# Peptides against a protein of PDB entry 5K2M: the designs that were tried, part 153

Target 1, 273 residues: chain A of PDB entry 5K2M
Amino acid sequence: MRIGITYTVLRREEMAIKERAGEFGEVVMLHEDDLLFPGNYDLDVVIIRNVSHFKALYTARLFESEGIPTVNSSRLIFEAGDKLFATLRLAGKVPVPEWKAALSEGGALRVPDSLGYPLVSKPVFGSWGRLLAKVNDRDSLEAVLEHRKWMKNPLYGIHYFQEFVEKPGRDIRSYVIGGEFVGAIYRYSNHWITNTARGGKAEPCSDPEVEELSVKAWEAFGEGALAIDIFESEKGLLVNEVNPNMEFKNAARVTGADMAGKLVEYAVEVAKT

## One batch from the design tools (peptide; made by RFdiffusion4, then SolubleMPNN)

Design b2_p23_4_s3 (from b2_p23_4, 8 letters changed)
Fold by OpenDDE base, seed 4:
Structure b2_p23_4_s3 (fold): chain B 273 residues (1-273), chain A 23 residues (1-23)
Amino acid sequence: as target 1 above (273 residues)
Amino acid sequence: SELEEMLERLKKLAFELAEEEFK
């Protein structure tokens, strides 16, 4: 078994994945600078750990073009890594926050007619709470839309909105790999954006409802390794988003779950399929 | 160049933030 691992930065996750992969076969670390295509890669599977969503997506697709399966697949990265496309998958299977999408400023200005205020404006791509905006009124909406016009990436012209969900000062991050629930944590933050809290408190989440919902959310995609963000709302649990390029350092530390091992095991299974 | 140095600093900061960020 020859396992490739693509990476941008050798983080704790990548180190753990490398270590565990070594137990199953030869490990080939592939920094982004090492990736040229077409190439003659002698690999049975590639674990995609590029930091950038787009780099991860294209890397996966490029390896697939060489006949090498990836974890995650380019399909999964594409569908799960785009917040709108992920919502489209999730909405048919699990409870999600109310959402609207608009393809123009004129359309976006009508979103409050259906969702009301406050809203959350999200880019369809990006991580770590970047460019999330709580939109409380018309003036704020207009400002967000105006700023989007001047952003260079055309994807900023895709207007994705959610209802603002009041959370109990925390959210839930769960992990499902190959359809198996691996673990979950509570992430505490005093800010409405939980992901921006440096050194935030995490606690294990042992809730059967979270486990069931997480698996159902994964089933909306039907493959791969996903981190799943769940809100505790007055309406019950809501699946906010999923991440096909999951970070799990904190979750692994808090739960003791072998996230890296489970990921590698799944990759090995994929290689054998 | 100053631009290159700035880009490198930004990359470094981004990665450091990613490592320290609660997730």
Scores: peptide ipSAE 0.013, ipTM 0.393, DockQ to the pose 0.027; fails the geometry check
Fold by OpenDDE base, seed 5:
Structure b2_p23_4_s3 (fold): chain B 273 residues (1-273), chain A 23 residues (1-23)
Amino acid sequence: as target 1 above (273 residues)
Amino acid sequence: SELEEMLERLKKLAFELAEEEFK
């Protein structure tokens, strides 16, 4: 068994994955600078750990073009890593925040007629809460839309909105790998954007409803390893988004779950299919 | 690692930027 691991930065997650992968076979670490295609790689599977969504996506697709399966697959990265595409998968399977998408400024200006204020404006791509906007009124909406016009990436012209969900000072991050629930944490923050990177406390989440919902959310995609963001709302649990290139160091620490091991085990399974 | 620290700093900066948009 030869296991590739692509990466941008050697984080605690990548180190853990490397260590665990070594128990199953030969490990080949592949920094982004090492990647050239076509490359005639001798690998049974590649674990994708590139930081950039797009680099991860293209890396996965390039290995797949050489007949090498990846975890996650390019399909999963594509669908799960885009907030709108992820919503499209999730909405038919699990509760999600109310959302609207518009393809023009004129369309976007009508979104409040359906969702009301406050709104959350999100780019369809990006991580760590970048360019999230809480839109409280018409003036704020116009400002967000105006700024988007001057952004160079055409994807900023895809206007994705959610209802603002009042959260109880926390959200939930769960992990499902190969259809198996691995664990979940609460992430505490006084800010409406919850992230442990902001110094938020993480605590174990042991809730059967979260476990069930997380598995259902994973089933909307049907493969791979996903981190799942869940909101606690007045309407109950809502699946906000998923991440096909998950960070898990905090969750692993807090829960004690062997997330790196589970990921490697799944990759080995994929290699054998 | 140093690289991990840099990444965490970048994350924090991204969050700060998002917060400043609402100040």
Scores: peptide ipSAE 0.008, ipTM 0.372, DockQ to the pose 0.024
Fold by OpenDDE base, seed 1:
Structure b2_p23_4_s3 (fold): chain B 273 residues (1-273), chain A 23 residues (1-23)
Amino acid sequence: as target 1 above (273 residues)
Amino acid sequence: SELEEMLERLKKLAFELAEEEFK
């Protein structure tokens, strides 16, 4: 078994994945600078750990073009890594926050007619709460839309909105790999954007309802390794988003779950299929 | 700790900047 691991930065996650992969076979670390295609790679599977969503997507697709399966697959990265595409998968399977998508400023200005205020404006791509905006009124909506006009990437012209969900000072991040629930954490924050890197505390989450919902959310995609962000709302648990390029250092530390091992085990399974 | 939080924040900022090359 030859396991490739693509990466941008050797983080704790990549180190753990490397270490666990070594128990299953030969490990080939592939920094982004090492990736040239076509490359005639001799690998049974590649674990995709590129930091950039787009680099991860293209890397996965490039290996797949050479007949090498990836974890995650380019399909999964594409569908799960885009908030709107992920919502389309999730909405038919699990409770999600109410959402609207608009493809123009004129359309976006009508979103409050359906969702009301406050709204959350999200780019369809990006991580760590970047460019999230709580939109409390018409003036704020107009400001967000005005700024989007001057952003260079055309994807900023895809306007994705959610209802603002009142959270109990925390959210939940769960992990499902190959359909198996691996673990979950609470992320605490006094800010409406919950992120452990922004001074948030992480604690273990042991809730059977979270576990069940997480698996169902994963089943909406049907493959791969996903981190799942869940909100506790007045109307129950809501699946907010998923991440096909998950960070798990804090979750692994807090829960003691062998997330790196589970990821490698799944990759080995994929290689054998 | 405060230092750990700062380190994590700096790492995330670095990664965010890396993603911005596509914007």
Scores: peptide ipSAE 0.013, ipTM 0.398, DockQ to the pose 0.028
Fold by OpenDDE base, seed 3:
Structure b2_p23_4_s3 (fold): chain B 273 residues (1-273), chain A 23 residues (1-23)
Amino acid sequence: as target 1 above (273 residues)
Amino acid sequence: SELEEMLERLKKLAFELAEEEFK
């Protein structure tokens, strides 16, 4: 068994994946600078750990074009890594925040007629709460839309909105790999954007409802390794988004779950199919 | 862009540092 691992930065996650993969076979670490295509890669499977969503997507597709399976697949990265495409998959299977999409400024200005205020403006791509805006009124909506006009990336012209969900000062991040629930954590924050990167506390989440909902959310995609972001709302649990390029260092530390081991085991299974 | 990637890397490093403070 020859296992490739693509990466941008050697983080604790990549070190743990490398160590665990070494128990199953030969490990080939592939920094982004090492990747040229077409190439003569002799690998049975590649674990994709590129930081950039788009680099991860294209890297996966390039290996697949050479007959090498990837974890995650380019299909999964594409569908799960886009907030709107992910919502389209999730909405038919699990509760999600109310949402609207518009393809023009004129359409976007009508979104409050359906969602009301406050609402949240999100780019369809990006991580770490980048360009999230809580929109409380018409003036704020117009300002957000005006700024989007001057952004060069055409994807910023895709207007995705959600209802604002009041959270109890925390959110939930769960992990499902190959259809198996691996673990979950609470992430605490004093900001309406819950992100542990902003100095938030993490605690283990042991809730059977979270486990069941997480597995159902994964089943909307039907493959791979996903981190799942869940909100605790007055309406109950809502699946906000999924991440096909998950960070798990904090979750592994807090829960004691072998996230890296589970990921490698799944990759080995994929290699054998 | 390269800048966006650098910013993402910086965020990842900041996250790792924050986690060490909460051990």
Scores: peptide ipSAE 0.014, ipTM 0.420, DockQ to the pose 0.028; fails the geometry check

Design b2_p23_4_s4 (from b2_p23_4, 9 letters changed)
Fold by OpenDDE base, seed 1:
Structure b2_p23_4_s4 (fold): chain B 273 residues (1-273), chain A 23 residues (1-23)
Amino acid sequence: as target 1 above (273 residues)
Amino acid sequence: SEMEEMLERLRKLALELAKEEFE
């Protein structure tokens, strides 16, 4: 078996994936600079580890066009990597924070009529809490919308809002690969944006309810490897978002779970399908 | 450790900036 791994930066995750993939077959590391299509690649499966969501999406689709399956698939990357599209999948299967989408400033200004204040403004793409805004009032909403008008990417004109969820100083990140729950962590932060990149502590999360909910969230998409962000709320557990380009270094370290191995095993399974 | 945390933060920042460059 020949396993491709596309990457932008050789991170701990990519190193671990490479190492584990070597146990199953020949590994072909493919930096973004190595990718040219059509390319007549001789690969049974490609693990997509590009940093950019869009580059990951297009890379996956390009390999698929050559008959090579990818983990994750371009479909999954597309649907899971967009917060709004992910919400559309999740909302019918699992509890999610209340949300609204607006396609204009005029529409966005009506969002508080349903969600109230405070609310959270999110771009539909991006990671690590980038461009998240807690909107406490009308003035803040107007400011966010004004700034969005001057942003270059048209996707910033897609206004995605959630209710503000009061969290107990932490959130949960779980990992589901091929429908199997692999592990979960608590991410602690004194800030309303919980992110390990912002100095948050990670601890193992062993909660059967989290496990069950994580699997159900994965089932909303039905394929691939996903990191799932879950909030602990007064209403119970809420699935906030999913990530098809998951980082798992900290989670693997904290939980001891072989996330890289599970990812490779799933890729091998996909290759055999 | 504080050092590990700092390194992780720097790593995350670098990756975020990389995404901005490629997206």
Scores: peptide ipSAE 0.006, ipTM 0.352, DockQ to the pose 0.041; fails the geometry check
Fold by OpenDDE base, seed 5:
Structure b2_p23_4_s4 (fold): chain B 273 residues (1-273), chain A 23 residues (1-23)
Amino acid sequence: as target 1 above (273 residues)
Amino acid sequence: SEMEEMLERLRKLALELAKEEFE
């Protein structure tokens, strides 16, 4: 078996994936600079670890066009990597924060009429809490909308809003691979944006409700490897976001779960399908 | 170790730059 691994930066995750993949067959590391299409790659499966959402998406689709399956698939990356599209999949299957989408400034200005204040403004793409804004009032909303007009990427014109969820100083990150719950962690932060990449403490999360909800959230997409962000709210657990290009070094360290191994095992399974 | 921490910080910076370049 020949396993490709595409990557932008060799992180701890990519090193772990490479190491575990070597137990199953020949590993071919493919930096973004190594990729040219159409090509003849002679691979049975490709694990997509490109940092950029769009690079990951196009890389996956390009390999698929040559008959090589990818983990994750381009479909999954597309649907899970967009916050709005992910919400559309999740909604109706699992509890999600209340949300609204608007396609114009005029529409966006009416969002508070339904959701009230405070709101959270999110771009539909991006990671690590970039361009998240807590919108407390009309003046703040107008400011956010004004700034969006001057952003170059047209996707910033897609206005996605959520209700502000009061969290207990933490959120939950869970991992589901191939439909199997692998593990979960609490991420602690005193800021309303919780991100372990910003130095937040991580602790194991052992909660059957989290496990069940995580699997259900994965089932909304029906394939691949997903990290799932869950909020603890007054309304109960809410699935906030999913990530089809997950970081797991902290979760693996804290839980002891073999996330890299599970990912490789799933990729091998995909290759055999 | 201090070296490991430094490497981790550098990796994070590299990731941030990569994301900014391709988003």
Scores: peptide ipSAE 0.012, ipTM 0.398, DockQ to the pose 0.024; fails the geometry check
Fold by OpenDDE base, seed 3:
Structure b2_p23_4_s4 (fold): chain B 273 residues (1-273), chain A 23 residues (1-23)
Amino acid sequence: as target 1 above (273 residues)
Amino acid sequence: SEMEEMLERLRKLALELAKEEFE
């Protein structure tokens, strides 16, 4: 078996995936600079580890066009990597924060009529909490909308809002690969945005309710490897978002779970299908 | 954008070097 691994930066995750993949066959590391299409790639499966959401998406689709399956698939990356599209999948299967989407400034100004304040404004794409805004009042909403008009990417014209969820100074990150729950952690932060880029402690999360909810969230998409962000709210557990391009270094360390191994095993299964 | 991607890479690299992290 020949396993490709595409990457932007060689992180601990990519090193672990490479090492584990070597137990199953020949490993071909493919930096973004190595990728040209159409190409003559002799691979049974490709594990997508590009940092950029869009580069990951297009890389997956390009390999698929050559008849080579990818983990994750371009379909999954597309649907899970967009916050609005992910919400559309999740909302029918699991509890999610209340949300609204508007396609114009005029529509966006009516969102508080249904959700009230405070709101959270999110771009539909991006990571690391970029352009997340807690909107407490009308003045703040108008300011956010005004700034969005001057952003060049047309996707910033898609207005996605959630209710503000009060969290107990932490959130939950769980991992589901091929429908199997692999593990979960608590992520602690003093900021209302609990994001890895802000630093903090992580602790193992052993909660059967989290496990069940995580599997259900994965089933909304039905394939691949997903990291799942879950909030502990007064209303119970809420699935906030999913990530089809997951980091797991700290989670693997904290839980002891063989996340890289599980990912490779799933990729091998995909290759054999 | 290319700039956004560069910033993302930088954040990922910074995270690798951090003593305390939570992913």
Scores: peptide ipSAE 0.012, ipTM 0.357, DockQ to the pose 0.030
Fold by OpenDDE base, seed 4:
Structure b2_p23_4_s4 (fold): chain B 273 residues (1-273), chain A 23 residues (1-23)
Amino acid sequence: as target 1 above (273 residues)
Amino acid sequence: SEMEEMLERLRKLALELAKEEFE
């Protein structure tokens, strides 16, 4: 078994994945600078750990073009890594925050007619709460839309909005790999954007409802390894988003779950398929 | 440019740091 691991930066997760992968076979670490295609790679499977969503997506697709399966697949990265496309999958299977998408400024200006205020404006791509905006009124909406016009990436012209969900000072991140629930944590934050960077604590989440919902959310995609962000709302649990390029350092630490091992095990299974 | 490369590296580092913060 030859396991490739693509990476941008060697983080704790990549180190853990490398270590666990070594138990199953030969590990080939592939920094982004090492990736040229076509490359005739001799690998049975590639674990995609590129930081950039797009780099991960294209890397996965490029390996697949050479007949090498990836974890996650390019399909999954594409569908799960785009917030709107992920919502489309999730909405048919699990409760999600109310959302609207608009393809023009004129359309976006009508979103409050349906969702009301406050709204959350999200880019369809990106991680870590970047460019999330709580939109409380018309003036704020206009400002966000104006700023989007001047952003270089045309994907910023895709206007994705959610209802603002009042959270109890925390959210839930769960992990499902190959359809199996691996673990979940509470992430505490005093900010409406749950960001543990601001001194937020993580605690284990042991809730059967979270587990069930997480698996159902994963089933909306039907493959791979996903981190799932869940809100505790007055309406109950809502699946906010999923991440096909999950970070799990803190979750692994807090829960004690062998997330790296589970990921590698799944990759090995994929290689044998 | 060298500056663009540096900025890109910084962005990558910032992203990594941000990831550690969100976890």
Scores: peptide ipSAE 0.012, ipTM 0.387, DockQ to the pose 0.031; fails the geometry check

Design b2_p23_5_s1 (from b2_p23_5, 10 letters changed)
Fold by OpenDDE base, seed 5:
Structure b2_p23_5_s1 (fold): chain B 273 residues (1-273), chain A 23 residues (1-23)
Amino acid sequence: as target 1 above (273 residues)
Amino acid sequence: GADFEDWLKDIEEWGAILEKALA
């Protein structure tokens, strides 16, 4: 078996994936600079670890066009990596924060009529809480909308909003690979944007309700490897978002779960189908 | 700690990717 691994930067995750993949066959590391299409790639499966959402998406699609399956698939990356598309999948299967989408400034200005204040403005793409805004009033909403007009990417004209969820100083990140729950962590932060990369503490999360909800959230997409962000709210657990290009170094360290091994095992299964 | 340094690197990398994509 020949396993490709595409990457932008060799992180701890990519090193762990490489090491575990070596137990199953020949490993071919493919930096973004090594990729040219159409090509003649002799690979049974490719694990997609490109940092950029769009580069990951296009890389997956390009390998699929050569008849090589990818983990994750381009379909999954597309649907899970967009906050609005992910919400559309999740909303019918699991509890999610209340949300609204608007396609114009005029529409966006009416969002508080249904969601009230405070609300959260999110771009449909992006990571690490980038360009998230807590909107407390009309003035801040107008400011966010004004700034969006001057952003070059047309996707900033897709206005996605959620209710502001009061969290107990933490959120949950779980991991589901091939439909199996692998593990979960609490991420602690005093900031309304919880991220361990921003100096938050991580602790193991052992909660059967989290496990069940995480599997259901994965089932909304039905394939691949997903990190799932869950909020603890007054209404119960809410699935906030999913990530098809998961970081797991902190979760693996804290839980002891073999996330890299599980990902490789799943990729090997995909290669055999 | 190490997580913050990794976060900074990730931001720099994303910034460079976005700059290239938007150029």
Scores: peptide ipSAE 0.014, ipTM 0.466, DockQ to the pose 0.067
Fold by OpenDDE base, seed 1:
Structure b2_p23_5_s1 (fold): chain B 273 residues (1-273), chain A 23 residues (1-23)
Amino acid sequence: as target 1 above (273 residues)
Amino acid sequence: GADFEDWLKDIEEWGAILEKALA
């Protein structure tokens, strides 16, 4: 078994994956600077750990073009890594926050007619809660839309909105790999954005309802390794988003779950199919 | 190969879903 690991930065996650992969076979670490295609790579599977969503997507697709399966697949990275595309998959399977998409400023200005205020404006791509805006009124909506016009990436012209979900000062992040629930954490924050990367505390989450919902959310995609963000709302649990390029350092530390090992085990299974 | 074609079909379906969501 020859396991590739693509990466941008050797984080704790990549180090853990490397270590665990070494138990299953030969490990080939591939920094982004090492990646040229076509490259005649002799690998059975590649674990994609590029930091950039787009770099991860293209890297996965490039390996797949050479007949090498990836974890995650380019399909999964594409569908799960885009908030709107992920919502489209999730909405048919699990409860999600009410959402609306608009493809123009004029369309976006009509979103409150359906969802009301407050809203959350999200870019379809991005991480760590960047460019999330709580939109309380018309003036705030106009401001967000005005700023989006001046952003260089045309994807900022794809307007994705959710209802604002009142959360109990926390959200849930769960991890499902190959259809198996691996673990979950509470992420605490005094801010409406509850990302641990922004200084939030993490605690173990042991809730059978979270486990069941997480697996169902994963089944909406049907493959790979996903981190799943879940809100506790007055309406019950809502699946907010998924992440196909998961950070799990905090979750692994808090839960004691061998997330790196589970990821490698799944990659080995993928290599055998 | 097949996964990519399926992905392209999914995008087309998503386009249709978006049109319905915007309607």
Scores: peptide ipSAE 0.006, ipTM 0.322, DockQ to the pose 0.031
Fold by OpenDDE base, seed 2:
Structure b2_p23_5_s1 (fold): chain B 273 residues (1-273), chain A 23 residues (1-23)
Amino acid sequence: as target 1 above (273 residues)
Amino acid sequence: GADFEDWLKDIEEWGAILEKALA
């Protein structure tokens, strides 16, 4: 078996994936600079670890066009990696924060009429809480919309809003791979944006309700490896978003779960199908 | 702690990626 691993930066996750993949076959590390299509690659499966959502998406689709399956698939990356598309999948299966989407400034200005304040403005793409804004009032909403007007990427013209969820100083990140719950962590932060990659502490989360909800959230997509962000709210657990290009170094460290191994095992299964 | 050191590394990595992407 020949396992490709595409990457932008060789992180701890990519090193762990490489190491575990070596137990199943020949590993071919493919930096973004190595990728040229069509390339007639001799690979049985490719694990997609490109940092950029769009580069990951296109890389997956390009390998698929050559008959090489990917983990994650381009379909999953597309649907899970877009916050709005992910919400559309999740909303039919699991509790999610209340949300609205608007396709114009005029539409966006009416969002508070239905959701009230405070709101969270999110770009449909991006990671690490970048360009998230807590919108407390009309003046803040107008400012966010004005700033987005000057952003060059037309995707910033897709206005996605959620209710602001009061969290108990933490959120939950769980991991589901191939439909199997692998583990979960609490991410602590004094800021309304919780992310361990932004200086928060992580602790193991062992909660059967989190496990059940995480599997249900994964089932909304039905394939691949997902990190799932869950909020603890006054309304109960809410699935905020999913990530098809997960960071797991903190979760693996804290839980002891073999995230890299589970990912490779799933990729090997995909290669055999 | 370890989480802060990891955070610093992550920021450096993202900074480098963003600089390359914006250059």
Scores: peptide ipSAE 0.009, ipTM 0.499, DockQ to the pose 0.046
Fold by OpenDDE base, seed 4:
Structure b2_p23_5_s1 (fold): chain B 273 residues (1-273), chain A 23 residues (1-23)
Amino acid sequence: as target 1 above (273 residues)
Amino acid sequence: GADFEDWLKDIEEWGAILEKALA
């Protein structure tokens, strides 16, 4: 078996995936500079680890066009990597924060009529809480909308909003691979944007409700490897977003779960189907 | 301590990625 691994930067995750993949077959590391399509790739499966959502999406689709399955699939990357499309999947299966989408400034200005204030403005794409805005009032909403007009990418014209969820100084990140719950962590932060990338402490999360909810959230998509971000709210657990290109080094370290191994095992299963 | 160092490394890695992506 030949396992491709596409990557932008060789992170701890990619190193761990490479190491574990070596136990199952020949590993072919493919930096973005190595990717040219159409190509003659002799691979049974490709693990997609490109950092860019769009590069990951297109890379997956390009390999699929060559008859090579990918983990994650282009379908999953497309649906899970877009916050709005992910919400559309999740909302039918699990509790999510209240949300609204608008396709115009005029529509966006009416969002508070439904959700009230404070709101969270999110771009539909992007990572690490970039361009997340807490919108406390009308003036802030107008400012966010004005700034979006001057952004070059037309996707910033897709206005996605959530209710602001008060969190207990932490959120939960869980990992589900191939429908199996692998582990979860608490991410602690004093900022309303909880991300381990902001120097937050991670601790193991052992909660059967989190496990059940995480599996249900994964079932909304029905394939692949997902990191799932869950909020602890006054309304109970809410699935905020999912990540089809998950970072897991902190979670693996804290939980002791072999996330890289589980990802490779799933990729091997995908290759055999 | 270790989490902060890992965080700094992550920022550096992302900074390099973003610099390349924005260039």
Scores: peptide ipSAE 0.010, ipTM 0.478, DockQ to the pose 0.044

